# Peptides against a protein of PDB entry 3B8E, part 64

Target 1, 230 residues: chain A of PDB entry 3B8E
Amino acid sequence: PFLIFIIANIPLPLGTVTILCIDLGTDMVPAISLAYEQAESDIMKRQPRNPKTDKLVNEQLISMAYGQIGMIQALGGFFTYFVILAENGFLPIHLLGLRVNWDDRWINDVEDSYGQQWTYEQRKIVEFTCHTPFFVTIVVVQWADLVICKTRRNSVFQQGMKNKILIFGLFEETALAAFLSYCPGMGVALRMYPLKPTWWFCAFPYSLLIFVYDEVRKLIIRRRPGGWVE

## One batch from the design tools (peptide; made by RFdiffusion4, then SolubleMPNN)

Design b1_p14_3_s1 (from b1_p14_3, 10 letters changed)
Fold by OpenDDE base, seed 5:
Structure b1_p14_3_s1 (fold): chain B 230 residues (1-230), chain A 14 residues (1-14)
Amino acid sequence: as target 1 above (230 residues)
Amino acid sequence: IKEKLEKLLQELEE
């Protein structure tokens, strides 16, 4: 998200506090839950043929898969960001290069895509209105990510959701998202304004995309054991 | 984590 902010020079889609809430609040418990996940039955059956080369290849493939999932998560967040700004009169093309004028407190006549003028205060309200939905989008996409990461080859439907720690992690991140979105004072303290309940559903297509992507990946691995997709 | 969050909140209030 921050890289796209620098390159495109768009209004900040995700605040520093929101990033911290992701790193500290939503990722920690899930990471612990995965460490205690029951070993996949097929992983236990395969002895490494060459411990040096097979370990390196497996680490690279896992890194690539997680990198791709992270990119889909970012795309989901940006989609929500662009939808909110478009609903407020700022089309995606108009946001390119707008950051300089957007952050200038002395410019109170920044025009949207329809010629409406926005004061500095109004612009900041819209910006902070984007932070909460972006965060919630990441949380909803992480639901799928957490579920798929518990297995390497087996389908989620085959392995099931038996890990109580994983379930606790899902509730924890959802409760945190609800707290940050609806608790009074979060707009001032965290620059996260209250979220309309409808925005929780904006991330669902991307959550489904991650789920389908991983199930297809695992299906390919099962059909071609030892392939480059492992 | 709590200390980092408190520090960031303090920096945002300044």
Scores: peptide ipSAE 0.000, ipTM 0.257, DockQ to the pose 0.018
Fold by OpenDDE base, seed 3:
Structure b1_p14_3_s1 (fold): chain B 230 residues (1-230), chain A 14 residues (1-14)
Amino acid sequence: as target 1 above (230 residues)
Amino acid sequence: IKEKLEKLLQELEE
């Protein structure tokens, strides 16, 4: 999110705190899941045929899978961001390069895509209105990961451990999202204004997209065992 | 927790 903010010079889509919450939450769950998979593999005395190469390959495959999911999550968040700004009169094309004027406190007549002038305060309200929905979108998209993990038939035991860790991680993220979205004073303190309940539903299409993507990936892997798609 | 979060936020904004 921050990289796109810098590259595209768009208004900040996600607050620093929410970025940290995503980074800590999203990175910790995979790390814990990998640690438990390694521990379970060690307990089961399944000597990896080649411990160095097989561990490295599995870590790379998992990292790539999480990287792809993370990209889809980011796309979901940005979709929500663009929808909110479009509803407020700022079309995606108009946001490109707008950051300089957007963040300038002395410019109180920034025009939207329809020629409406926005004061600095009004612009910041709209910006901060995007922060919470972006984060919530990421959390809702991560719920799809739970469903994906339940459908992996290859190791029931690995699934069980992963599911518990993912359930716990998603519960923490959901609780955090609810806290940040609805706790009094968070709007002022964290620049996250309360989210309308309708915005929780905007992420569901992306959750479905991730589900479909993973099912297609699994189907490809099943049809071509040992292919590059692992 | 709120105060700690606010402090952390201030430190990150700096």
Scores: peptide ipSAE 0.000, ipTM 0.247, DockQ to the pose 0.018
Fold by OpenDDE base, seed 1:
Structure b1_p14_3_s1 (fold): chain B 230 residues (1-230), chain A 14 residues (1-14)
Amino acid sequence: as target 1 above (230 residues)
Amino acid sequence: IKEKLEKLLQELEE
């Protein structure tokens, strides 16, 4: 997200606090939950073919899969960001290169895509309004990620959701998202303004995308054991 | 708390 912010020179889509909340608040419990998830019976029964080569290949493939999922998460966040800004009059094309003027407190007449002038304060409110839904988008996408990461090869439908810690993690991150989104003072304290409930649904297509992606990946792995997708 | 948090945030953004 930050790289795109630098490259495109757009208003900041995700604040540092939001990043910290993601890294420390949403990822820890889920990560722990995954560590305690019951390993697939197939994983436990599979003797390592070659512990040296197969481990490296598997680590690389896992890293690629997580990298891809992370990219999809980021895309989901950016989608939400662009939707919010577009609804506030800033079309994506107009945001390109706008950061310099956007962040300048002395410029109080930044025009949106429709010629409406925005004060610095108004712009910052809109910017910070994007931080919360970006965070929420990540959380909602992480639901799918956490669910899919429970299994290596089996469908989510085969393994189910038996890990109480995972369930707790999902509730925790959701509760945190709700708290940060709706608790009074969060806009001032954390630069996270209240989120309309409708914005929660903006992430669902991406959660579904990740879910479908992983199910397809797992299906390919099941059909072609030892393939490059493993 | 707000000011401290804002300062901390500024420090983290630097």
Scores: peptide ipSAE 0.000, ipTM 0.267, DockQ to the pose 0.023
Fold by OpenDDE base, seed 2:
Structure b1_p14_3_s1 (fold): chain B 230 residues (1-230), chain A 14 residues (1-14)
Amino acid sequence: as target 1 above (230 residues)
Amino acid sequence: IKEKLEKLLQELEE
């Protein structure tokens, strides 16, 4: 998120404090939960492979856990960010390069995509309105991502949700998201304005899409072992 | 840490 902010010079989509809450609060317990996830029965039955291939498999799993999940989360967050800004008159293309004028307190006539002028205070309200739903979107996407990363080949429906640590992680991150979104003073303290309940559902279509995609991927892997999809 | 981050954000906004 921060890299895109720098490269595209868009208004800040996610505050630094919120990033810390993600890294320390929401991502930690889920990441630990994945480490304690019950191994697939088929993986456990396999004899140790060549150390090179096992390392490669482990690196792929790590890449999925840290790289792919992070990218998916960022995409979900940015989706919500762009939706909110578009609903407030700022289309995605118009946001490119806007940061300099956006952050300038002395410019009170920044135009949106429809020619409406925005004061500095109004712009900052909209910006801070994006912080909370970005965070919540990450949490909602994590629900799907954690579930899909639970298994490499087996369907979630086949493996089941038996990991109590995972369930606890999902509960903890959701509770934290609710706390940060609705607790009084979070707008001042964390620049996270209260979120309308409807925004919790903004990421659901995206989470469903990635869930379905991963289930299809796993189905293909089961039917064609050793294919390029693995 | 929070206060430091808020200050940094304020500095970036100025």
Scores: peptide ipSAE 0.000, ipTM 0.285, DockQ to the pose 0.027

Design b1_p14_3_s2 (from b1_p14_3, 10 letters changed)
Fold by OpenDDE base, seed 5:
Structure b1_p14_3_s2 (fold): chain B 230 residues (1-230), chain A 14 residues (1-14)
Amino acid sequence: as target 1 above (230 residues)
Amino acid sequence: LEEKLKKLLEELEK
């Protein structure tokens, strides 16, 4: 997200506080929960690894898969950001290079895509209105990320949802997202304004995309053991 | 959490 902000010079899609809430709040408990996941049912069916070649290849493939998932997650957040700004009169093309004028407190006549003028205060309200939905989008996508990380090869449907600590992690991150989105004072303290409930659903296509992507990947691994996708 | 985060932000902006 931060790289696109620098390259495209767009209004800030995700605040520093929101990033801290992701790193410290929503990711920590889910990550710990994965340590308590049950072993895959097919672990005894795996061939012995070649200690010279298979370790390095597997690390590269895992890194690539997580990199791709992270990119899909970022795309989901940016989609939500662009939709909100478009609903407020700022089309995506108009946002390119707008950051300089957007952040200038002395410019009170920044034009949107329809010729409406926006004061500094109005622009900041819209910017902070984007931060909460972006955060919630990340949390909803993280549901899929956490679920797919339960297994390396087996389908989630084969492994099941038996880890109570993982389920607790999903509730914890969702409860934190709801607290940060709707608790009074969060707009002033965290620059996270209240979210319309409809924005929770904006991330669902991306969460589904990640889930389908990983299930297809795992299906390929099961059909072609020792292939380049492991 | 809000008060702690606010204090942390104030420290980082310093």
Scores: peptide ipSAE 0.000, ipTM 0.295, DockQ to the pose 0.019
Fold by OpenDDE base, seed 1:
Structure b1_p14_3_s2 (fold): chain B 230 residues (1-230), chain A 14 residues (1-14)
Amino acid sequence: as target 1 above (230 residues)
Amino acid sequence: LEEKLKKLLEELEK
């Protein structure tokens, strides 16, 4: 997200506070929860990997898959960001290069795509209004990520959701997202303004995309053992 | 809680 912010020179889509909330608030408990997930039903039936040949390939493939998932998460966040800004009069094309004027407190007449002038304070409210839904988008997408990460080869439907810690993690990150989104004063304290409930749904297509992506990946792995997707 | 969280985050950002 920050790289795109620099490259495109757009208003900041995700604040430092929000990043910290993701890294420290939403990722830790879920990550720990995955360590306690029940083993796949087929793990004990699988032949041990050849550590000399299979390890590096599998690590590379896992890294690639997680990299792809991370990109989808970022795209989901940016989608939400662009939707919010567009609803507030700032079309994506207009945001390109706007950062310099956007962040200048002395410019109080920044025009949106429709010629509406925005004060610095108004712009910052809109910017910070984007931070919260970006965060929530990441959380919602992480639901899918956590669920899919429960298994390596088996479908989620085969493995089920028996890990109480994972379930707790999902509730914890959701509760944190709700708290940060709706608790009074969070706009001032954390630069996270309240989120309309509708914004939670903006992430759902991306969550579904990740879920489908991983299920397809796993299906390919099951059908073609030893393939490049494993 | 909000103030505490803010302070904590400010400390982490240093």
Scores: peptide ipSAE 0.000, ipTM 0.251, DockQ to the pose 0.018
Fold by OpenDDE base, seed 4:
Structure b1_p14_3_s2 (fold): chain B 230 residues (1-230), chain A 14 residues (1-14)
Amino acid sequence: as target 1 above (230 residues)
Amino acid sequence: LEEKLKKLLEELEK
């Protein structure tokens, strides 16, 4: 998100404090929870046939899978960002190159896509309105990410939700998201404007997409052992 | 909270 902010010169989609909350609050507990995941019944108990080549291939495939999941996650966040700004009069095309004028406190006549002029205060309210839903979108997408990371090959339906620490991680990140979104003073302290409950559902299609993607991937692996997808 | 945020933004504009 920050790279796109720099490259496209769009208004800041996610604040630095919010990013820190993601990295420290929502990513760390899930990552720790994965360390306690039970070994997958079919893969983790089997030694690699070729320890040298299979390790390198596996690391590369894992890296690609995480890269793809990360891209879907970013797309989900940006979708939410663009929807919110569009609802407030800023179409995606109009946001390109707008950052310089957007962040200038001395410019109080920044036009939206419909010719409405926005003061610095109004712009910052809209920006901060984006921060919270973006954060929540990331959390909701992370639900799917955390669940799919339980296994490399087995379906989540086959492996089940036996890891209590993983389940705890899901509740923890959700509770943190709710706290940051609805606790009094968070808008002032963290520049996170209160979230309408409806925005929690904006991320669901992307969570579903990740889930379906991973289940399809795992299905292909099961049907075609030794394929490039494993 | 919205009012507080608005007030904070007004202070930042000064």
Scores: peptide ipSAE 0.011, ipTM 0.416, DockQ to the pose 0.045
Fold by OpenDDE base, seed 3:
Structure b1_p14_3_s2 (fold): chain B 230 residues (1-230), chain A 14 residues (1-14)
Amino acid sequence: as target 1 above (230 residues)
Amino acid sequence: LEEKLKKLLEELEK
């Protein structure tokens, strides 16, 4: 989020404190929960791992997978950001390069895509209104990401939801998102203004898409072992 | 892709 903020010179989509809450709060427990996931039903059918070579290879593969997941999460968050700003009159193209004028306290007549003038205070309200739904979108996407990470090749339906720690991680992540979104004072303290409940559902289609995509991928892997999809 | 990448990396370590 911050990199795109700098590169594209757009209004800040996600606050630094919110980023810290993602990195330290929402990601930690889910990641630990995966360590306690039950072995896949077919694990004994795999060739024994070489302790020297396969460890390093696995770390690289995991890093790549997390990199891809992180990019997907960022895309989901930015989608929500652009939707909110578009609903407030700022089309995505208009946001490019707008940061300089957006952050200037002395400019109180920044025009949106429709010629409506926005005061500095109004602009900051809409900016901070984006922080909470961006965060919530990431959390909702993380539900799907965490669930699909339970297995390498088996369907989630085959593996089941037996890991109680995983369920706890999902609950904690959701509870943290609700706390940051609705607790009094979060708007002032964290620049996370209260979220309309409808915005929780905006990420659901995206999470479903990720889930379906991964299930299809895993299905292809099961049907064609050693294929290009593996 | 993961298995192919794994095999490729195993070949590079050889």
Scores: peptide ipSAE 0.005, ipTM 0.156, DockQ to the pose 0.007; fails the geometry check

Design b1_p14_3_s3 (from b1_p14_3, 11 letters changed)
Fold by OpenDDE base, seed 2:
Structure b1_p14_3_s3 (fold): chain B 230 residues (1-230), chain A 14 residues (1-14)
Amino acid sequence: as target 1 above (230 residues)
Amino acid sequence: LEELLKKLKEELEK
């Protein structure tokens, strides 16, 4: 997100406070919960692979898969960001290069895609309105990510949801997202303005995409053991 | 982290 902000010179899609809440709040408990996930029944039954070649290849493939998932997460966040700004009159193309004027307090006549002039205060309200739904989008996408991370090879439907710690992690990150989104004073304290409940659903297509992607990946691994997808 | 802290400071000063 930050790289796109720099390269495209768009208004800030995700505030620093929001990033800190992701890194320190929402990601921590889920990540810990994965350490307590029940092992796959088949992993422990596998013969030891060549530790030099098979581990390295597997780590690379896992890293690539997580990289792809991370890109999908970022796309989900940016989708929500662009939708909010477009609903407020700023089309995606118009946002390119706009940051300099957007962040200037002395410019109170920044035009949107429809010629409407926006004061600095109005622009910042819209910007901060994007921070919360971006955060919530990440949390919603993380639901799918956390669920798919339970297993390396088995389908989620085969493994089930037996880890109570993981369930607690999902609850905790969701509760934190709700707290930060709706608690009075969060707009002033954290620059996270209240979110309409409808914005929680904006990430669902991306969560589903991640889930389907991983299930397909795991299906391929099961059908072609030792393939490049493993 | 330093960049994040810098940005946080900048956001708080706005």
Scores: peptide ipSAE 0.000, ipTM 0.289, DockQ to the pose 0.025; fails the geometry check
Fold by OpenDDE base, seed 3:
Structure b1_p14_3_s3 (fold): chain B 230 residues (1-230), chain A 14 residues (1-14)
Amino acid sequence: as target 1 above (230 residues)
Amino acid sequence: LEELLKKLKEELEK
Protein backbone atom coordinates (compact mmCIF):
# COMPACT_ATOMS: atom_id res chain seq x y z
CA PRO B 1 0.00 0.00 0.00
CA PHE B 2 2.76 2.48 0.82
CA LEU B 3 4.55 1.75 -2.46
CA ILE B 4 1.41 2.56 -4.45
CA PHE B 5 0.94 5.68 -2.34
CA ILE B 6 4.38 6.88 -3.45
CA ILE B 7 4.24 5.69 -7.08
CA ALA B 8 0.73 6.89 -7.91
CA ASN B 9 0.74 9.89 -5.53
CA ILE B 10 -2.64 8.88 -4.13
CA PRO B 11 -3.96 9.57 -0.62
CA LEU B 12 -2.48 7.12 1.90
CA PRO B 13 -4.64 3.97 1.83
CA LEU B 14 -3.22 2.31 4.94
CA GLY B 15 -1.49 3.85 7.94
CA THR B 16 1.94 2.76 9.13
CA VAL B 17 0.63 1.71 12.54
CA THR B 18 -1.97 -0.43 10.83
CA ILE B 19 0.74 -2.10 8.76
CA LEU B 20 2.60 -2.91 11.96
CA CYS B 21 -0.57 -4.42 13.40
CA ILE B 22 -0.74 -6.71 10.36
CA ASP B 23 2.92 -7.71 10.49
CA LEU B 24 3.20 -8.20 14.24
CA GLY B 25 -0.36 -8.82 15.35
CA THR B 26 -2.46 -10.60 12.76
CA ASP B 27 0.22 -12.58 10.93
CA MET B 28 2.33 -13.94 13.78
CA VAL B 29 -0.04 -16.34 15.55
CA PRO B 30 -1.46 -17.78 12.32
CA ALA B 31 2.06 -18.36 10.98
CA ILE B 32 3.10 -20.18 14.15
CA SER B 33 -0.06 -22.28 13.95
CA LEU B 34 1.11 -23.78 10.65
CA ALA B 35 4.01 -25.43 12.48
CA TYR B 36 1.43 -27.58 14.26
CA GLU B 37 -0.49 -28.58 11.14
CA GLN B 38 -1.03 -32.29 10.66
CA ALA B 39 1.08 -33.93 7.98
CA GLU B 40 -0.52 -34.41 4.60
CA SER B 41 -2.00 -37.85 4.02
CA ASP B 42 0.44 -38.58 1.19
CA ILE B 43 3.60 -37.08 2.70
CA MET B 44 5.29 -40.48 3.06
CA LYS B 45 4.54 -41.29 -0.58
CA ARG B 46 6.81 -38.46 -1.72
CA GLN B 47 10.49 -38.97 -2.22
CA PRO B 48 12.68 -37.43 0.45
CA ARG B 49 14.18 -34.09 -0.43
CA ASN B 50 17.76 -33.95 -1.61
CA PRO B 51 19.50 -31.96 1.15
CA LYS B 52 22.05 -30.62 -1.34
CA THR B 53 19.61 -29.32 -3.96
CA ASP B 54 16.17 -29.08 -2.39
CA LYS B 55 15.53 -26.21 -0.02
CA LEU B 56 12.65 -26.07 2.45
CA VAL B 57 11.82 -22.64 1.07
CA ASN B 58 12.36 -22.52 -2.66
CA GLU B 59 11.80 -19.89 -5.31
CA GLN B 60 8.44 -21.41 -6.23
CA LEU B 61 7.11 -21.04 -2.69
CA ILE B 62 8.39 -17.46 -2.50
CA SER B 63 6.83 -16.66 -5.87
CA MET B 64 3.50 -18.04 -4.70
CA ALA B 65 3.51 -16.17 -1.39
CA TYR B 66 4.73 -12.78 -2.56
CA GLY B 67 3.79 -12.86 -6.22
CA GLN B 68 0.42 -14.52 -6.60
CA ILE B 69 -1.34 -14.51 -3.23
CA GLY B 70 0.23 -11.23 -2.17
CA MET B 71 -1.03 -9.52 -5.32
CA ILE B 72 -4.57 -10.77 -4.70
CA GLN B 73 -4.39 -9.45 -1.13
CA ALA B 74 -3.22 -6.07 -2.35
CA LEU B 75 -5.98 -5.96 -4.95
CA GLY B 76 -8.55 -6.71 -2.26
CA GLY B 77 -7.28 -3.90 -0.06
CA PHE B 78 -7.14 -1.39 -2.89
CA PHE B 79 -10.59 -2.38 -4.07
CA THR B 80 -11.96 -1.45 -0.65
CA TYR B 81 -9.94 1.78 -0.68
CA PHE B 82 -11.22 2.86 -4.09
CA VAL B 83 -14.82 1.97 -3.22
CA ILE B 84 -14.74 4.11 -0.07
CA LEU B 85 -13.20 7.07 -1.86
CA ALA B 86 -15.62 6.73 -4.76
CA GLU B 87 -18.54 6.74 -2.31
CA ASN B 88 -17.13 10.00 -0.99
CA GLY B 89 -16.88 11.55 -4.45
CA PHE B 90 -13.30 10.66 -5.43
CA LEU B 91 -13.14 8.42 -8.49
CA PRO B 92 -9.97 6.32 -8.94
CA ILE B 93 -8.64 8.35 -11.88
CA HIS B 94 -9.07 11.57 -9.93
CA LEU B 95 -6.88 10.26 -7.10
CA LEU B 96 -3.80 9.99 -9.35
CA GLY B 97 -1.43 12.80 -8.45
CA LEU B 98 -3.85 14.22 -5.87
CA ARG B 99 -1.62 13.52 -2.83
CA VAL B 100 0.31 16.78 -3.04
CA ASN B 101 -2.82 18.88 -2.71
CA TRP B 102 -4.50 16.33 -0.46
CA ASP B 103 -1.82 16.54 2.21
CA ASP B 104 -1.46 20.34 2.01
CA ARG B 105 -3.04 21.87 5.10
CA TRP B 106 -3.33 25.27 3.46
CA ILE B 107 -5.49 24.03 0.60
CA ASN B 108 -9.07 23.81 1.83
CA ASP B 109 -10.83 23.65 -1.52
CA VAL B 110 -9.62 20.40 -3.10
CA GLU B 111 -12.30 19.34 -5.53
CA ASP B 112 -13.62 15.83 -5.86
CA SER B 113 -14.70 14.22 -9.12
CA TYR B 114 -18.03 16.05 -8.91
CA GLY B 115 -16.70 19.52 -8.11
CA GLN B 116 -17.41 19.38 -4.37
CA GLN B 117 -14.76 21.18 -2.36
CA TRP B 118 -13.13 19.40 0.57
CA THR B 119 -11.35 21.05 3.47
CA TYR B 120 -8.14 19.58 4.83
CA GLU B 121 -9.95 18.22 7.87
CA GLN B 122 -12.65 16.61 5.76
CA ARG B 123 -10.02 15.01 3.52
CA LYS B 124 -8.17 13.57 6.50
CA ILE B 125 -11.38 12.14 7.91
CA VAL B 126 -12.09 10.28 4.67
CA GLU B 127 -8.45 9.15 4.40
CA PHE B 128 -8.49 7.72 7.90
CA THR B 129 -11.88 6.18 7.18
CA CYS B 130 -10.08 4.08 4.55
CA HIS B 131 -7.46 2.70 6.96
CA THR B 132 -9.74 0.49 9.04
CA PRO B 133 -11.63 -1.20 6.20
CA PHE B 134 -8.37 -1.73 4.29
CA PHE B 135 -6.96 -3.48 7.35
CA VAL B 136 -10.10 -5.55 7.83
CA THR B 137 -10.02 -6.51 4.15
CA ILE B 138 -6.48 -7.82 4.56
CA VAL B 139 -7.51 -9.86 7.61
CA VAL B 140 -10.47 -11.39 5.79
CA VAL B 141 -8.25 -12.29 2.83
CA GLN B 142 -5.70 -13.75 5.25
CA TRP B 143 -8.34 -16.24 6.43
CA ALA B 144 -8.24 -17.85 3.02
CA ASP B 145 -4.47 -17.53 2.80
CA LEU B 146 -3.95 -19.31 6.10
CA VAL B 147 -6.40 -22.07 5.24
CA ILE B 148 -4.78 -22.78 1.85
CA CYS B 149 -1.33 -22.88 3.45
CA LYS B 150 -2.38 -25.96 5.45
CA THR B 151 -1.36 -28.22 2.59
CA ARG B 152 1.13 -28.27 -0.26
CA ARG B 153 -0.82 -30.44 -2.69
CA ASN B 154 -3.85 -31.94 -0.97
CA SER B 155 -7.18 -30.17 -1.00
CA VAL B 156 -8.23 -28.52 2.25
CA PHE B 157 -11.23 -30.83 2.11
CA GLN B 158 -8.90 -33.82 2.11
CA GLN B 159 -6.73 -32.44 4.91
CA GLY B 160 -9.58 -31.17 7.07
CA MET B 161 -9.61 -28.54 9.81
CA LYS B 162 -8.17 -30.50 12.72
CA ASN B 163 -5.53 -28.01 13.84
CA LYS B 164 -7.01 -26.25 16.86
CA ILE B 165 -4.08 -23.84 17.00
CA LEU B 166 -4.82 -22.70 13.45
CA ILE B 167 -8.46 -22.16 14.39
CA PHE B 168 -7.28 -20.16 17.37
CA GLY B 169 -5.06 -18.10 15.06
CA LEU B 170 -8.04 -17.28 12.85
CA PHE B 171 -9.99 -16.25 15.92
CA GLU B 172 -7.13 -14.15 17.28
CA GLU B 173 -6.58 -12.16 14.09
CA THR B 174 -10.33 -11.59 13.75
CA ALA B 175 -10.63 -10.48 17.37
CA LEU B 176 -7.69 -8.11 16.93
CA ALA B 177 -9.28 -6.68 13.79
CA ALA B 178 -12.56 -6.14 15.64
CA PHE B 179 -10.75 -4.55 18.58
CA LEU B 180 -8.79 -2.13 16.39
CA SER B 181 -11.91 -1.30 14.37
CA TYR B 182 -14.43 -0.72 17.16
CA CYS B 183 -12.64 -0.08 20.45
CA PRO B 184 -13.17 3.48 21.68
CA GLY B 185 -10.18 5.72 21.09
CA MET B 186 -8.77 3.80 18.10
CA GLY B 187 -9.75 6.60 15.75
CA VAL B 188 -7.72 9.08 17.73
CA ALA B 189 -4.91 6.76 18.81
CA LEU B 190 -4.32 4.83 15.57
CA ARG B 191 -6.22 6.89 12.99
CA MET B 192 -8.44 3.86 12.48
CA TYR B 193 -11.97 5.14 12.48
CA PRO B 194 -14.81 2.69 13.12
CA LEU B 195 -16.24 1.09 10.02
CA LYS B 196 -19.71 -0.05 9.11
CA PRO B 197 -20.14 -3.79 9.61
CA THR B 198 -20.89 -4.15 5.88
CA TRP B 199 -17.23 -3.47 5.06
CA TRP B 200 -16.28 -6.84 6.53
CA PHE B 201 -18.10 -8.49 3.66
CA CYS B 202 -16.36 -6.52 0.89
CA ALA B 203 -13.33 -8.81 1.07
CA PHE B 204 -15.27 -12.08 0.93
CA PRO B 205 -15.17 -12.36 -2.88
CA TYR B 206 -11.39 -12.03 -2.75
CA SER B 207 -11.07 -14.64 -0.02
CA LEU B 208 -13.19 -16.96 -2.11
CA LEU B 209 -11.07 -16.19 -5.17
CA ILE B 210 -7.86 -17.10 -3.32
CA PHE B 211 -9.42 -20.28 -2.02
CA VAL B 212 -10.69 -21.36 -5.44
CA TYR B 213 -7.42 -20.41 -7.10
CA ASP B 214 -5.37 -22.50 -4.69
CA GLU B 215 -7.74 -25.48 -4.84
CA VAL B 216 -7.48 -25.43 -8.64
CA ARG B 217 -3.69 -25.16 -8.40
CA LYS B 218 -3.54 -28.11 -6.02
CA LEU B 219 -5.86 -30.10 -8.26
CA ILE B 220 -3.50 -29.52 -11.19
CA ILE B 221 -0.53 -30.62 -9.05
CA ARG B 222 -2.34 -33.83 -8.09
CA ARG B 223 -3.15 -34.59 -11.72
CA ARG B 224 0.30 -33.66 -13.03
CA PRO B 225 2.91 -34.45 -10.39
CA GLY B 226 6.26 -32.75 -10.94
CA GLY B 227 4.81 -30.00 -13.10
CA TRP B 228 5.93 -26.37 -13.02
CA VAL B 229 2.82 -25.49 -11.00
CA GLU B 230 4.16 -27.36 -7.96
CA LEU A 1 -3.25 -3.39 24.23
CA GLU A 2 -4.75 0.01 23.48
CA GLU A 3 -2.19 1.71 25.67
CA LEU A 4 0.65 -0.21 24.07
CA LEU A 5 -0.52 0.67 20.58
CA LYS A 6 -0.85 4.31 21.58
CA LYS A 7 2.68 4.34 22.92
CA LEU A 8 3.93 2.66 19.77
CA LYS A 9 2.29 5.32 17.66
CA GLU A 10 3.79 8.08 19.74
CA GLU A 11 7.25 6.59 19.36
CA LEU A 12 6.87 6.19 15.61
CA GLU A 13 5.81 9.81 15.24
CA LYS A 14 9.02 11.12 16.93
Scores: peptide ipSAE 0.000, ipTM 0.288, DockQ to the pose 0.019
Fold by OpenDDE base, seed 5:
Structure b1_p14_3_s3 (fold): chain B 230 residues (1-230), chain A 14 residues (1-14)
Amino acid sequence: as target 1 above (230 residues)
Amino acid sequence: LEELLKKLKEELEK
């Protein structure tokens, strides 16, 4: 997200506070929960790994898969950001290079895509209105990420949802997201304004995309053991 | 993390 902000020079899509809430709040308990996941049912069907070649290849493939998932998460967040700004009169093309004028406190006549003028205060309200839905989008996508990380080869449908600590992690991150989104004073304290409940659903296509992507990947691994996708 | 929290606190107090 931060790289696109620097390269495209767009209004800030995700605040520093929001990033900290992701790193410390929503990711910690889910990550710990994965340590308590049950072993895959097919562990005894795996061939012995070649200690010289297979370890390096597997680390590269895992790194690539997580990199791709992270890119899909970022795309989901940016989609929500662009939709909110478009609903407020700022089309995506108009946002390119707008950051300099957007952040200038002395410019109170920044034009949107329809020729409406926006004061500095109005622009900051819209910017902070984007931060909360972006955060919630990441949380909803993280549901899929956490679920797919339960297994390396087996389908989630084969492994099941028996890890109570993982289920607790999903509730914890969702409860934290709801608290940060709707608790009074969060707009002033964290620059996270309340969002309409409809914004929770904006991330669902991306969460589904990640889930389908990983299930297809795992299906390919099961059908072609020792392939380049492992 | 401590430096980030400190900067965040300074920004919130401004």
Scores: peptide ipSAE 0.000, ipTM 0.307, DockQ to the pose 0.020
Fold by OpenDDE base, seed 4:
Structure b1_p14_3_s3 (fold): chain B 230 residues (1-230), chain A 14 residues (1-14)
Amino acid sequence: as target 1 above (230 residues)
Amino acid sequence: LEELLKKLKEELEK
């Protein structure tokens, strides 16, 4: 998100504090929870791995999977960002190059896509209104990410939700997201303004996309052992 | 969202 902010010169989609909350608050507990994941049901039935070939392939596949998941997460966040700004009169095309004027405190007549002028204070309200939904979108997408990371090959439906720590992680990140979104004073302290409950659902298509993507990937791995996807 | 923005504006003006 920050790279796109720099490259496209768009208004800041996600604040630094919000990024820290993601990295330290929402990602850490889920990551730890994966260390306690139960072995896949078929892990002991697999043939011995080739120690020379499987390490390199595994690192590349993990890198690709995380890269792809990260891209889908970013797309989900940006989708939410663009929807919010569009609902407030700023179409995506109009946001390109707008950052300089957007962040200028002395410009109080920044025009939206419809010719409405926005004061600095009004612009910052809209910007900070984007931060919370972006954060929540990332959390909701992380639900799918965490769940798919439970297994390498088995479907989540086959492996089940046996890891209580993973389940706890899902509740923890959700509770943190709710706290940061709705606790009084968060708008002042973290520049995270309260979110309408409806915005929680904006991320669901992306969570579903990640889930479907991973299930299809795992299905291909199961049907075609030794394929390029494994 | 407009209602939210109005509320936020009102809170900032307090």
Scores: peptide ipSAE 0.000, ipTM 0.343, DockQ to the pose 0.048

